Peptides against a protein of PDB entry 7RZF. Designs and how they scored, part 347

Target 1, 358 residues: chain A of PDB entry 7RZF
Amino acid sequence: PFQEEHLKQLYKIVPIKDIRNLYVTFPIPDLQKYYKSNPGHYLGHLIGHEGPGSLLSELKSKGWVNTLVGGQKEGARGFMFFIINVDLTEEGLLHVEDIILHMFQYIQKLRAEGPQEWVFQECKDLNAVAFRFKDKERPRGYTSKIAGILHYYPLEEVLTAEYLLEEFRPDLIEMVLDKLRPENVRVAIVSKSFEGKTDRTEEWYGTQYKQEAIPDEVIKKWQNADLNGKFKLPTKNEFIPTNFEILPLEKEATPYPALIKDTAMSKLWFKQDDKFFLPKACLNFEFFSPFAYVDPLHCNMAYLYLELLKDSLNEYAYAAELAGLSYDLQNTIYGMYLSVKGYNDKQPILLKKIIEKM
Target 2, 358 residues: chain A of PDB entry 7RZF as posed
Amino acid sequence: PFQEEHLKQLYKIVPIKDIRNLYVTFPIPDLQKYYKSNPGHYLGHLIGHEGPGSLLSELKSKGWVNTLVGGQKEGARGFMFFIINVDLTEEGLLHVEDIILHMFQYIQKLRAEGPQEWVFQELKDLNAVAFRFKDKERPRGYTSKIAGILHYYPLEEVLTAEYLLEEFRPDLIEMVLDKLRPENVRVAIVSKSFEGKTDRTEEWYGTQYKQEAIPDEVIKKWQNADLNGKFKLPTKNEFIPTNFEILPLEKEATPYPALIKDTAMSKLWFKQDDKFFLPKANLNFEFFSPFAYVDPLHSNMAYLYLELLKDSLNEYAYAAELAGLSYDLQNTIYGMYLSVKGYNDKQPILLKKIIEKM

## One batch from the design tools (peptide; made by RFdiffusion4, then SolubleMPNN)

Design b2_p30_5_s2 (from b2_p30_5, 18 letters changed)
Fold by OpenDDE base, seed 5:
Structure b2_p30_5_s2 (fold): chain B 358 residues (1-358), chain A 30 residues (1-30)
Amino acid sequence: as target 1 above (358 residues)
Amino acid sequence: SEGLELVLRVLGIDPDKIKFHSPDDAIKES
């Protein structure tokens, strides 16, 4: 347990590289025995969410943060950490107090909404996808991690323990949320702007830093974080695959794409996977317009249209990525290119969403 | 990763003993 002397502290750290990062750290109890429920992962999923109404979405809208990661980190025996890490803009570096206020407003929103079983189920399903993906694509990378995991999990569960959520434990989620309070915070800011303003040196690598107590007024401000109406729980992810069936190779499978449809308005080529045997597909669409490159005005309009389309689809981008789906939109000399890649099961849903925005 | 290591050391935490589990890491490693 960190003594009270280590809580409510601000660390200003000078990096070697030109990076600007904020780390908001909370000591939490050892949750290893609760790996089947993994309340820290549940909270990390929500706090680290990038969709509409998320913490990151709001902080990006302010121009303060580029990226956000939230999650549980295993420490030494008997304790863990919950860490919220953000990549700061130059402007964000000036608004660290307000950034942290928004973090506590989001945490307060999570307390107000309470634990959601559907979110737990989504985490479970996402982990199942991630597990299947790792098992099939990177067997070598998996073996190196197993050695580290063997110290924490029974041998029989080592392969699944990190990914299989089995028990919804709202009590444990609330318990972790109760530790995510201003009185329990350790803040670290990493920036070259602190060069020449430090008074301590870390013993192992000579990292220069300054340690300061966070003023009681600032702690109180964070403790009184109200509900911010901009924060909302994410919507259910519609893109999470549930069917992983691999279709048998057809007898007439061609080594190259075969033309299966030829009409005046469309041509369709198809190639079945004969190498990877994954429940994945790649859908490529080329749209031809005679007006795409007629003149500079049309080119600029086509570019603007694509940018607006990408912006309108941004609400789905993160959910698709989490589900192992991706899309790409590009201008071509002849018009537009669309690609949808990933698990085949929910590709039609993503494609429909794209078409509805077009 | 480098920034986190620096922070952990300053906080008196051994970075080699700490596993970070985030949804994003699970996706990026996949």
Scores: peptide ipSAE 0.275, ipTM 0.717, DockQ to the pose 0.554; fails the geometry check
Fold by OpenDDE base, seed 1:
Structure b2_p30_5_s2 (fold): chain B 358 residues (1-358), chain A 30 residues (1-30)
Amino acid sequence: as target 1 above (358 residues)
Amino acid sequence: SEGLELVLRVLGIDPDKIKFHSPDDAIKES
């Protein structure tokens, strides 16, 4: 529906709030009929990935971007958009062309590697988790959402359609990737720095903006985006839960934590969940060291140790978060505190990773 | 969300007609 005249355009937009955002948008065909394969979700998962070798990791390393989101959005009149959105730093605002170059380098990497069935399977598994444990949205939001979805999905599938990944369609993934090209780009930059530099006003809300054609030289630069060796596909997420069994409540379950192990070196308290009945657990560890706060030197060493430990665990942080796991590490006056929370199935794996770095 | 709505309007896209299916939407609501 967008004519060629609307492509290769840059929009400089003045926000009301003090925000700095970059939106790189691509018109794509209507993919609604392919909801069972959802190629846009596959691409959004990879482009929006935060792990090592990701687009965001590189852009963060340069101090240009804080956050990145990628995905498809439904459009009007039988078309969709693929949108890459980043939160820009002040420095990033000066490097928008280079940021977009890196986006196209990452997209080129995805083309070179081709569609990966294992990535699709991870998306499927993550969606299954999200569906199974979707907190009951407040009834009003849920009913309105269902009503909207009923226009697109069979009634029997409405509840599952958003999460249903059943068909790996590499052809559709490649088709969407083929639309993610510089010749098909619409760029919007949102910053207060454009105040007083705009020449247009949006009709509905009075938003001030400037529209400019992206220079052909810049388009060509993006078209010639080569493979950047810093970009890699993510590794397999080992934290995705697959077992959701809820253990029966023990007859002797206490409403408070009970001491179940008492040794010279450790005490263990346990409380079974009697309220939520979720396949989740909270593991809390307090480590005591007589040396942790003996003097300022030891205190500083304990602090530095924890910071190094946290840094060494960053490679797992995003994968754990995606899988519904979290961890926390804190210094205490007596030593260190560790917490691991989320789905219980893969908590031992995360805990092992933490311990191996200690 | 505000930034996106702003951009969509400038791009001539009705934000009320756009359903966001971001992987992150599933994470942020939890």
Scores: peptide ipSAE 0.288, ipTM 0.718, DockQ to the pose 0.505; fails the geometry check
Fold by OpenDDE base, seed 3:
Structure b2_p30_5_s2 (fold): chain B 358 residues (1-358), chain A 30 residues (1-30)
Amino acid sequence: as target 1 above (358 residues)
Amino acid sequence: SEGLELVLRVLGIDPDKIKFHSPDDAIKES
């Protein structure tokens, strides 16, 4: 059990590799018995969200953070941790206090909005997708994982317990949010910049670190984190598949793509999946423009157009990725290439969004 | 990640007892 003496501490850690990471950690109660509601996953989904109005979006816009992960981790017996981990830029390393302030501002936004059942439902649906199409883990990893899980879950639920959300528990979400406070924080900064500035050595690997108390003024600053108007809850993810029906193989299915449409303006090739039998599709579009490579000016314009198009689609990129959809846009010597891959059910929605931005 | 293992050790948490398989990590590798 982390005693109160371990709270409000800052750890400066020297890595072997040239990495810059910030870990903001909160001890939380053991929530293992609440695996069916998994309030830590709900909070991790929101705190780790990458869409517009997210914590990461704001921290990236400031040039302080590259990546962000939020979630619950198992700790020592009877304790868990909620961890927010960010990859720091060189500039971000200088603004750790402000980064953490933004984290508490986002957490305050989550408190103000309260638990959202629709967000829980999205987490449930995403987990159901992930479970249904989980590639058979390599037997060794799977067996070790199962053995560990068997200590916590009924045998019948072991395979599903990590993925099946069944119960929306706003009370537990609020309980965890109440633990995500500055008075309960342990901060670790990992950077080579602390080399020669440490006074302790970790016993197992000889990792050099310094431990210091976070100043009360800094804690108070974080406690007084106001609502930041830049933070918003994510919009509903439109790309989450709900239909997983696999169409039967057509009698005329060819082993190679067949031309199914031929017009003056378009050709369409189709090949049905005869191997994987997944509710997935790959849509590939090649756009031909006689103007794309006429001269250097047109080439540059085509490049700029594609960059602007990509930028305009960034708002959907994360939501699509979470839903198991991806898109790719490339310049070609003849024009543009577009690829949409993943679950077929919501591909038309993503394709429509792309076309609307074109 | 190596960074998390270092942090956990410094924090007095045995990383071998922590199963790092977040469902989110599985989505990024696919």
Scores: peptide ipSAE 0.299, ipTM 0.722, DockQ to the pose 0.417; fails the geometry check
Fold by OpenDDE base, seed 2:
Structure b2_p30_5_s2 (fold): chain B 358 residues (1-358), chain A 30 residues (1-30)
Amino acid sequence: as target 1 above (358 residues)
Amino acid sequence: SEGLELVLRVLGIDPDKIKFHSPDDAIKES
């Protein structure tokens, strides 16, 4: 639907609010019929990844971008868009060309590695988690979503179609990647810095903007995006739950935490969930050290230790969050507090990772 | 987001016709 005349265009848009955003958009074919494979979700998961070797990690390291989102959006009839959206820093606004170069370097890395079935499986497993618990969360707006979905999916599949990935289609992933090229790009930059530099007005809201052709030299620069050795595919997310079994309530379950272990070195309290019946647990650890707060030096050392520990765990933070796990580390007057919360299935894995960094 | 709506309109895309099927939107509201 967008003629070639709309490709390779830069839009400078003046917002009402003080926001700085970059939108890199690509027209793609209508993929609705491929909902069982959802190649756009696969690509959005990778492009929007926040782990080590991700696009966002590199752009953050340069101080150019705060956040990144990638994914497909349904357009008008017969086409979709793939959109990469970033929140720009003031410095990032000056480096938009280089930011987009890095996007194309990452996309080139995805082409070089090819479609990965294990990544598809992770997307499938994450969606299965989201689906299983969506029904338990208060569906605000569920009725309006269902009505919209009924137009796109068979009635029998409406409830599952958005979440259940069934078919790994590497051919469709490659097809979408082939559309994510500089010759197919539409770039929009949103910033108040364009105020007084616009020559067009949008008809619906009166948004002021300027449209410019992206120079051929810039397009060529992006087309020649080399493999950047800093970009890597994510590692497997070890934290994704697969077991959602709820253990039966014990006959002797107490309404309060019971002391189940009492030794000279440790006390353990346990309370079974008798209210929510979710496959979730909360692990809380209080570490007592007689040396932690003896003097200001020890206090400062304990603080520094915790900050270093938190920094060392950042590599797992995103993967844990995606999997519905969280951890918290705090200094206490007696030592340190550790909390691990979320789905119980993979909590031992996260706990092990934390302990290995301690 | 307000920024996305502005961009879509400037790009000649009616934001009211765009359904965001990002599973991530479901995770952020929980």
Scores: peptide ipSAE 0.275, ipTM 0.716, DockQ to the pose 0.426

Design b2_p30_5_s3 (from b2_p30_5, 18 letters changed)
Fold by OpenDDE base, seed 5:
Structure b2_p30_5_s3 (fold): chain B 358 residues (1-358), chain A 30 residues (1-30)
Amino acid sequence: as target 1 above (358 residues)
Amino acid sequence: SEGLELVLRVMGINPDEIKLHSPYDPIKES
């Protein structure tokens, strides 16, 4: 266990690479025995969420943060860490205290809302999808990882334990949330801006850093974090696949796309997968407009339209990505290109959302 | 990430002792 003297510390670290990162770390109990509930994953999913009303969305809107990652990591024997990591903008580097305040405001929102079983179920479903297709998407190079896992899980569960959530444990979620407090925080800021302002050197790699106590007034400010009305729990992810049925290969399956529809306004080509046998599809749409590229004005209008369309779809982008769906929108010399890829089950839902925004 | 490894070492944590138990841990060791 970290002694109290190791808590409430700020580390200013000089990187080799030109990076600006903030790491907000919390010591937490060893949760290995609770792998079936994985409360740290639940919290990481919410804290690291990128949808509307998320911590990241607010910090991006302020221009302070580019990316955010939240999750648990194993520590030394008998403890773990919960880490919130953000990529800082130049402006964000000046607002680290306020960024961390927003983190605690979001954590306070999670406390106020309490553990949500539906969120746990989504995590469970996402993990089940990943487990089901793990061996199909990645080569068998898991032997070394499996050997490590054998030390922590019963032999019968070793193959599944990392993925299968079985038990919703709101008590453990609350327990971890209770550890995510300002009094338990260790903060690291990584920036070249600290060059020449450090007084310590790390022994292994010669990393230059400065260690400071976080002022009690700052800790108190974070302890008094109120509810920020901009923070909301995510909506249910409607893109998570539930049907993984693979249709039989048609007898007349062609090795190339076959024209299956030919009309004055549309042509449709189809090719069945004969190689991968995954419940995935690639939908590609090319839209032709005689007006799209007639002159520079129309080209600019088409560009602006696409940018606005992309912006309007941003609310779905992260949820789709989590569910193994992606979309791409591009301007072409003839109009617009749309691609939708991933698990086929919920592609119609995503496609409908895109079309509704067009 | 290189940044995380640096942070862990500075904090007196050996990065080599950190095992990722979840393939879904978004904090990839880079």
Scores: peptide ipSAE 0.319, ipTM 0.747, DockQ to the pose 0.333; fails the geometry check
Fold by OpenDDE base, seed 1:
Structure b2_p30_5_s3 (fold): chain B 358 residues (1-358), chain A 30 residues (1-30, ends at bonding distance)
Amino acid sequence: as target 1 above (358 residues)
Amino acid sequence: SEGLELVLRVMGINPDEIKLHSPYDPIKES
């Protein structure tokens, strides 16, 4: 248990590498016994969300943050930490207090909305996908991981326990959320800008840092974080696959793409997977336009069109990525290239979204 | 990852005692 004296502290840390990071940390109770509900994962999913109305979206819009990660981490001796980590821009380094204010505003939004069972179900579904298609870890890493997990989980559950979400526990979500308060915060800022401004040295690695108490006025400012109307819960992820059926290999399957449709306006090549046997597909589209590269003006217009298209699709990018889908759009000398890759089940949905924006 | 370890050490937390058990805790070990 961290003594009260260790709370409300700010650490200014000099890195070896040229990095700018903010770590906002909260001590939380040991939740290991609640692995079937994993309330920290629920909160990490929301706090770390990158979609519209997310914490990251707002912080990016201000030019303060590049990336954001949120989640729980196990601690020693029967406690855990919830950590929000952001990659800071140079401008963001000047606005750390305001960044943290926005974090508490988002947390306050989560309190106001309360635990959402559909969000839990989404986390469950995402974890199920990840478990089903977990890359075969190298045997040594896998064995060591299992050995470590055996201390925490029944033998029968060791293989699944990390991914198994079975119990929606709103009480535990609220309990963790109640620990995410300014009075429990420990803040670290990592930046080379603190070089020559430190007064302490870490004993193990010689890391130079400064430790200071966060002013009570700043703590109060964060405690009084209001609801920011820019923050919204994410929408349901429509791209999460649910059908993982692998179609049988056709008897006439070719080792190379075969032309299966040839019309005046389109050619279609198809190759069935004969190697990987995954419920994944790659859809590649090449669009040909006689006007795409007639002159520099048309080239610039085609470029601008594609940039606008990409911008219009940005709202789906994160949700697609979480669901194991990706898309790529490129200008070509003949027109445009579109690629959609990942789990085949929801590819038609993503493709439809792309086409609707074209 | 290096940044987090640095922070944990400075905060008096042994990084070796912290196991990431949640595979999807979006704490990308950066």
Scores: peptide ipSAE 0.324, ipTM 0.747, DockQ to the pose 0.345; fails the geometry check
Fold by OpenDDE base, seed 3:
Structure b2_p30_5_s3 (fold): chain B 358 residues (1-358), chain A 30 residues (1-30)
Amino acid sequence: as target 1 above (358 residues)
Amino acid sequence: SEGLELVLRVMGINPDEIKLHSPYDPIKES
């Protein structure tokens, strides 16, 4: 365990690359024995959420943060870390204290709402999807991971233990939330702006840094973080696939797309997958307008329309991505192109959402 | 990734000893 002397510390670090990052870290107990419940994953899912009412959405709206990642990391010697990492804008670098205040406001919101079984169920379902298709996606690090996992899990569970959530443990979620407090924080800011303002050098790479105690007044400010009404729990993810059935190859399956519908207003081509055998589909739509790109005004209108459409769909983008769905919208010289890709089960839901915004 | 390793080393944590507990950890998937 980190001694109290390592808590409430601020590290200002000079990177080699031109990056601006904030790391808010919390020492937590070793949760490995609780792999079936994985309370750190539950919290990482919520803290790292990108939907409306999320921490990231608010910090982006302020212009302070580009990206946010939250979750647990295993440490040495029987402890873990919970880490919230953000990519800072130039403006965000000036508002680090306020960014961290918002983090504690969000954490306070999670305490106030309490553990949600439906959120756990979504995490469980997402992990089950990831596990089911892991072997098909050939993750590069799989073999090296198995050897390490054997030290922590029974041989029978080694393949599943990292993915399969089985037990909803609200008590453990609350226990981890109780460790996510200002008195337990270690903050690192990574920026070239600290060049020439450091007094220490890291031994391994010669990284220049400054270490400072976080003022008690700042700690107290974070301890007194009020509920921010802008923060809300995410809505249920409607895009998570549940049906993974692969349809048999049709006897009349063609090696190329076949025209299956030909009307004055539409043509439809279809090709069944004969190679990958995944419960995935690619839906591609080309929309033609005789008014597209006729003149500069129509070009601008087509562009603005697409940008507005993309903006209106942004509320679904993250939930779709988590569920293994994606969409792409592009202007073409003839109109618009739409692509929907991923697990086929919930593609009709996403397509309906897109059409409703068009 | 590089930023995290840098931070961990400065904080006295060996990055090589850090293991991801969950394959679907948001820190891993991002």
Scores: peptide ipSAE 0.328, ipTM 0.745, DockQ to the pose 0.393
Fold by OpenDDE base, seed 2:
Formats: C-alpha cells, structure tokens, sequence
Structure b2_p30_5_s3 (fold): chain B 358 residues (1-358), chain A 30 residues (1-30)
C-alpha cells in the first residue's frame, strides 16, 4: 500500500502520443475475497454511468470530457486501486480541478443515497448475460484468463467467479466509498502541454513527468464538495434481458422471410433463426409516406424530424447498449427506416419507447 | 491502454501486475 507520503500527489506526464487524459486514483483495500459481492464493480457501474444525471453527462455538457471510465484495478498483494479516467478536451485540460470537484460531488451523491440493492441486481443481471454468452462469442485470451483466475478463486468457481454476483454487501460498498476521498487521492494528468516543464524521468520507459503535492486549499475544496443537484442515480434499466428461452424451430419454417401479414396498410415478413440459435431478434420497419420527399421542404422537414427524434431517444441509448440492444433510424426516399436489434426479451419495451417519442 | 500503463509506472506501480476491471463489457452482436 502507498504510504501517506504518496497521497494527495499530482503527476504531470508527457505522453508520446497526442493524448489528453486525467486519472484520478484511490488506493483501496484488497477486495479479492469479496468477489461474490464485488463492491468495486457496483461503484464503477455508477461512476462510469453515461445516462442522464451521470458524472459523464455533466462533464460532457461543459465540453470538458469526451469519455469516462470508472472501476477497480487489482494491485500488488494487499491493495487495489479505484480509478476514474477521463479523456480531456483542450478546454477540459484547463478545468481539471473543477472536473475533480464534480467527481467528488458525484461520490458525495452516492454516499447520500446509500447502497441500492436494485443497482446491485442490475449488475448481477448484466454479468449473468455476459457470462451466458461469453463462450458463444469466442472471447479472446480465454486460456490465459483462466490461468490467471485460478490464482484467486476456488477451482469449482473459476468459470463463474468473475461474473457471478451472489451477495449484496452494502457495508462493503460504503467501505469503498469511504476510501474515495480527497485525502486519499493520487491524480495524473497526461498531456503534451507539459513538455519542457518536467523534472523527473520514469525509470522503465524514460517517461518525462513532474510530481507535486496538491495544495491543501484544493484538497479542502474537494473535501467540501456539496451535493450537486444535477447528479442523480440512474433510473432502472428496463432493457436488461432475463428470459433467454429459444423457441423451437417451427415445422413450416422457411429459409427465407415469409409474408405472414398482408393488409392495405401493412405487410409483415418473418423468418425464424435457423443458424445462430440465439435469443436475439432483428425488428425492421419501413415507413412509407407519400409526403416524405414530395419537395425539398418536406425532405428537410423529414430530416429535421429524424434528428429531433434521435436526440429525444438519446436518454435510452446507453441503457439499451448496456442491455445488448440497439436501434437505428434512417431517412429513406419513401419515408423512414427503423431497426431494433439484440436480445429479444426486452425489444418490445425499447420499441414502445421509440414509438412514444415519434 | 498505453496511457494507463504510463500513469501506473510513474506512480510506482507495475502495470503487468495489475488487472483493470471494467464495470461493463458489452457483448458484441454476432
């Protein structure tokens, strides 16, 4: 574990590549024995969330950050790290102190709300999905991964240990949150803007950097992070599949789409999967409007409508992606095309949300 | 990522000894 002397430090690092990154790191206890609860995964899910009221949504709205990742990293024996990493814009590089303030405001919100069992259940369900389909999607490095896992888990649990959440432990979540404090922070900023402003060289790769103590006034500012009303816990992800039943192939299943409905207003084609045998479906809708491309004005209105529709659906995009669902909307010469793809169980819910915004 | 490895080394942490756990790994569509 890093001694107190290594806490509250700022590292300014010169990269070889033209990248701008911020790493906010916290030493935490070794949580390996708590793999069944995985409190770091719970916190990473929330801190790294991209939905409305998330840390990332606020930082993006200010034009300071492009991407955010939060999670735990296994360290050497006896400790781990919790890391919040962001990709900085040029403007964000000037506002690092304020970015970190917002991180602590979000963490304070998590403390105020307390551990949520429903969030744990979502993490559990997402991991169950990932586990169930891991082997079907041929994960790279499976053998090397298993060998590494054997060092940490009982042999009988090796295959499931990384994915199987079994125990909701609010006490452990609170314990980790208590380590995510300004007095326990180590900050690194990676930018070419520090070239010629460094005084140290890293031993292994010759990376140029400067290390300095974070001023006490800045630490106090972060310690006094209040509740920011813009930060909210995510809403429940209603798109997470729980039913993975594959329907038997129908005796009359055709190798091509069959017309199963033919009316004056609609035609419906259906093809059952006869190849992949996954609990997934593709719903494709083509909407025909005689007015869509009558003239340039109608064409422009159709374009604007679709852009507004896409914008209005952005609140669901991340939740759908997490749940293995996707949607696509396109203008066509005859009107509009809509596609919904992924796990079939919750597709009707996503489709309903799309239609409600139309 | 290369950036994380640089940071860890500068902080006196051997990146080869550390596994980063992502909060989510989306399953790619087949």
Amino acid sequence: as target 1 above (358 residues)
Amino acid sequence: SEGLELVLRVMGINPDEIKLHSPYDPIKES
Scores: peptide ipSAE 0.314, ipTM 0.747, DockQ to the pose 0.530; fails the geometry check

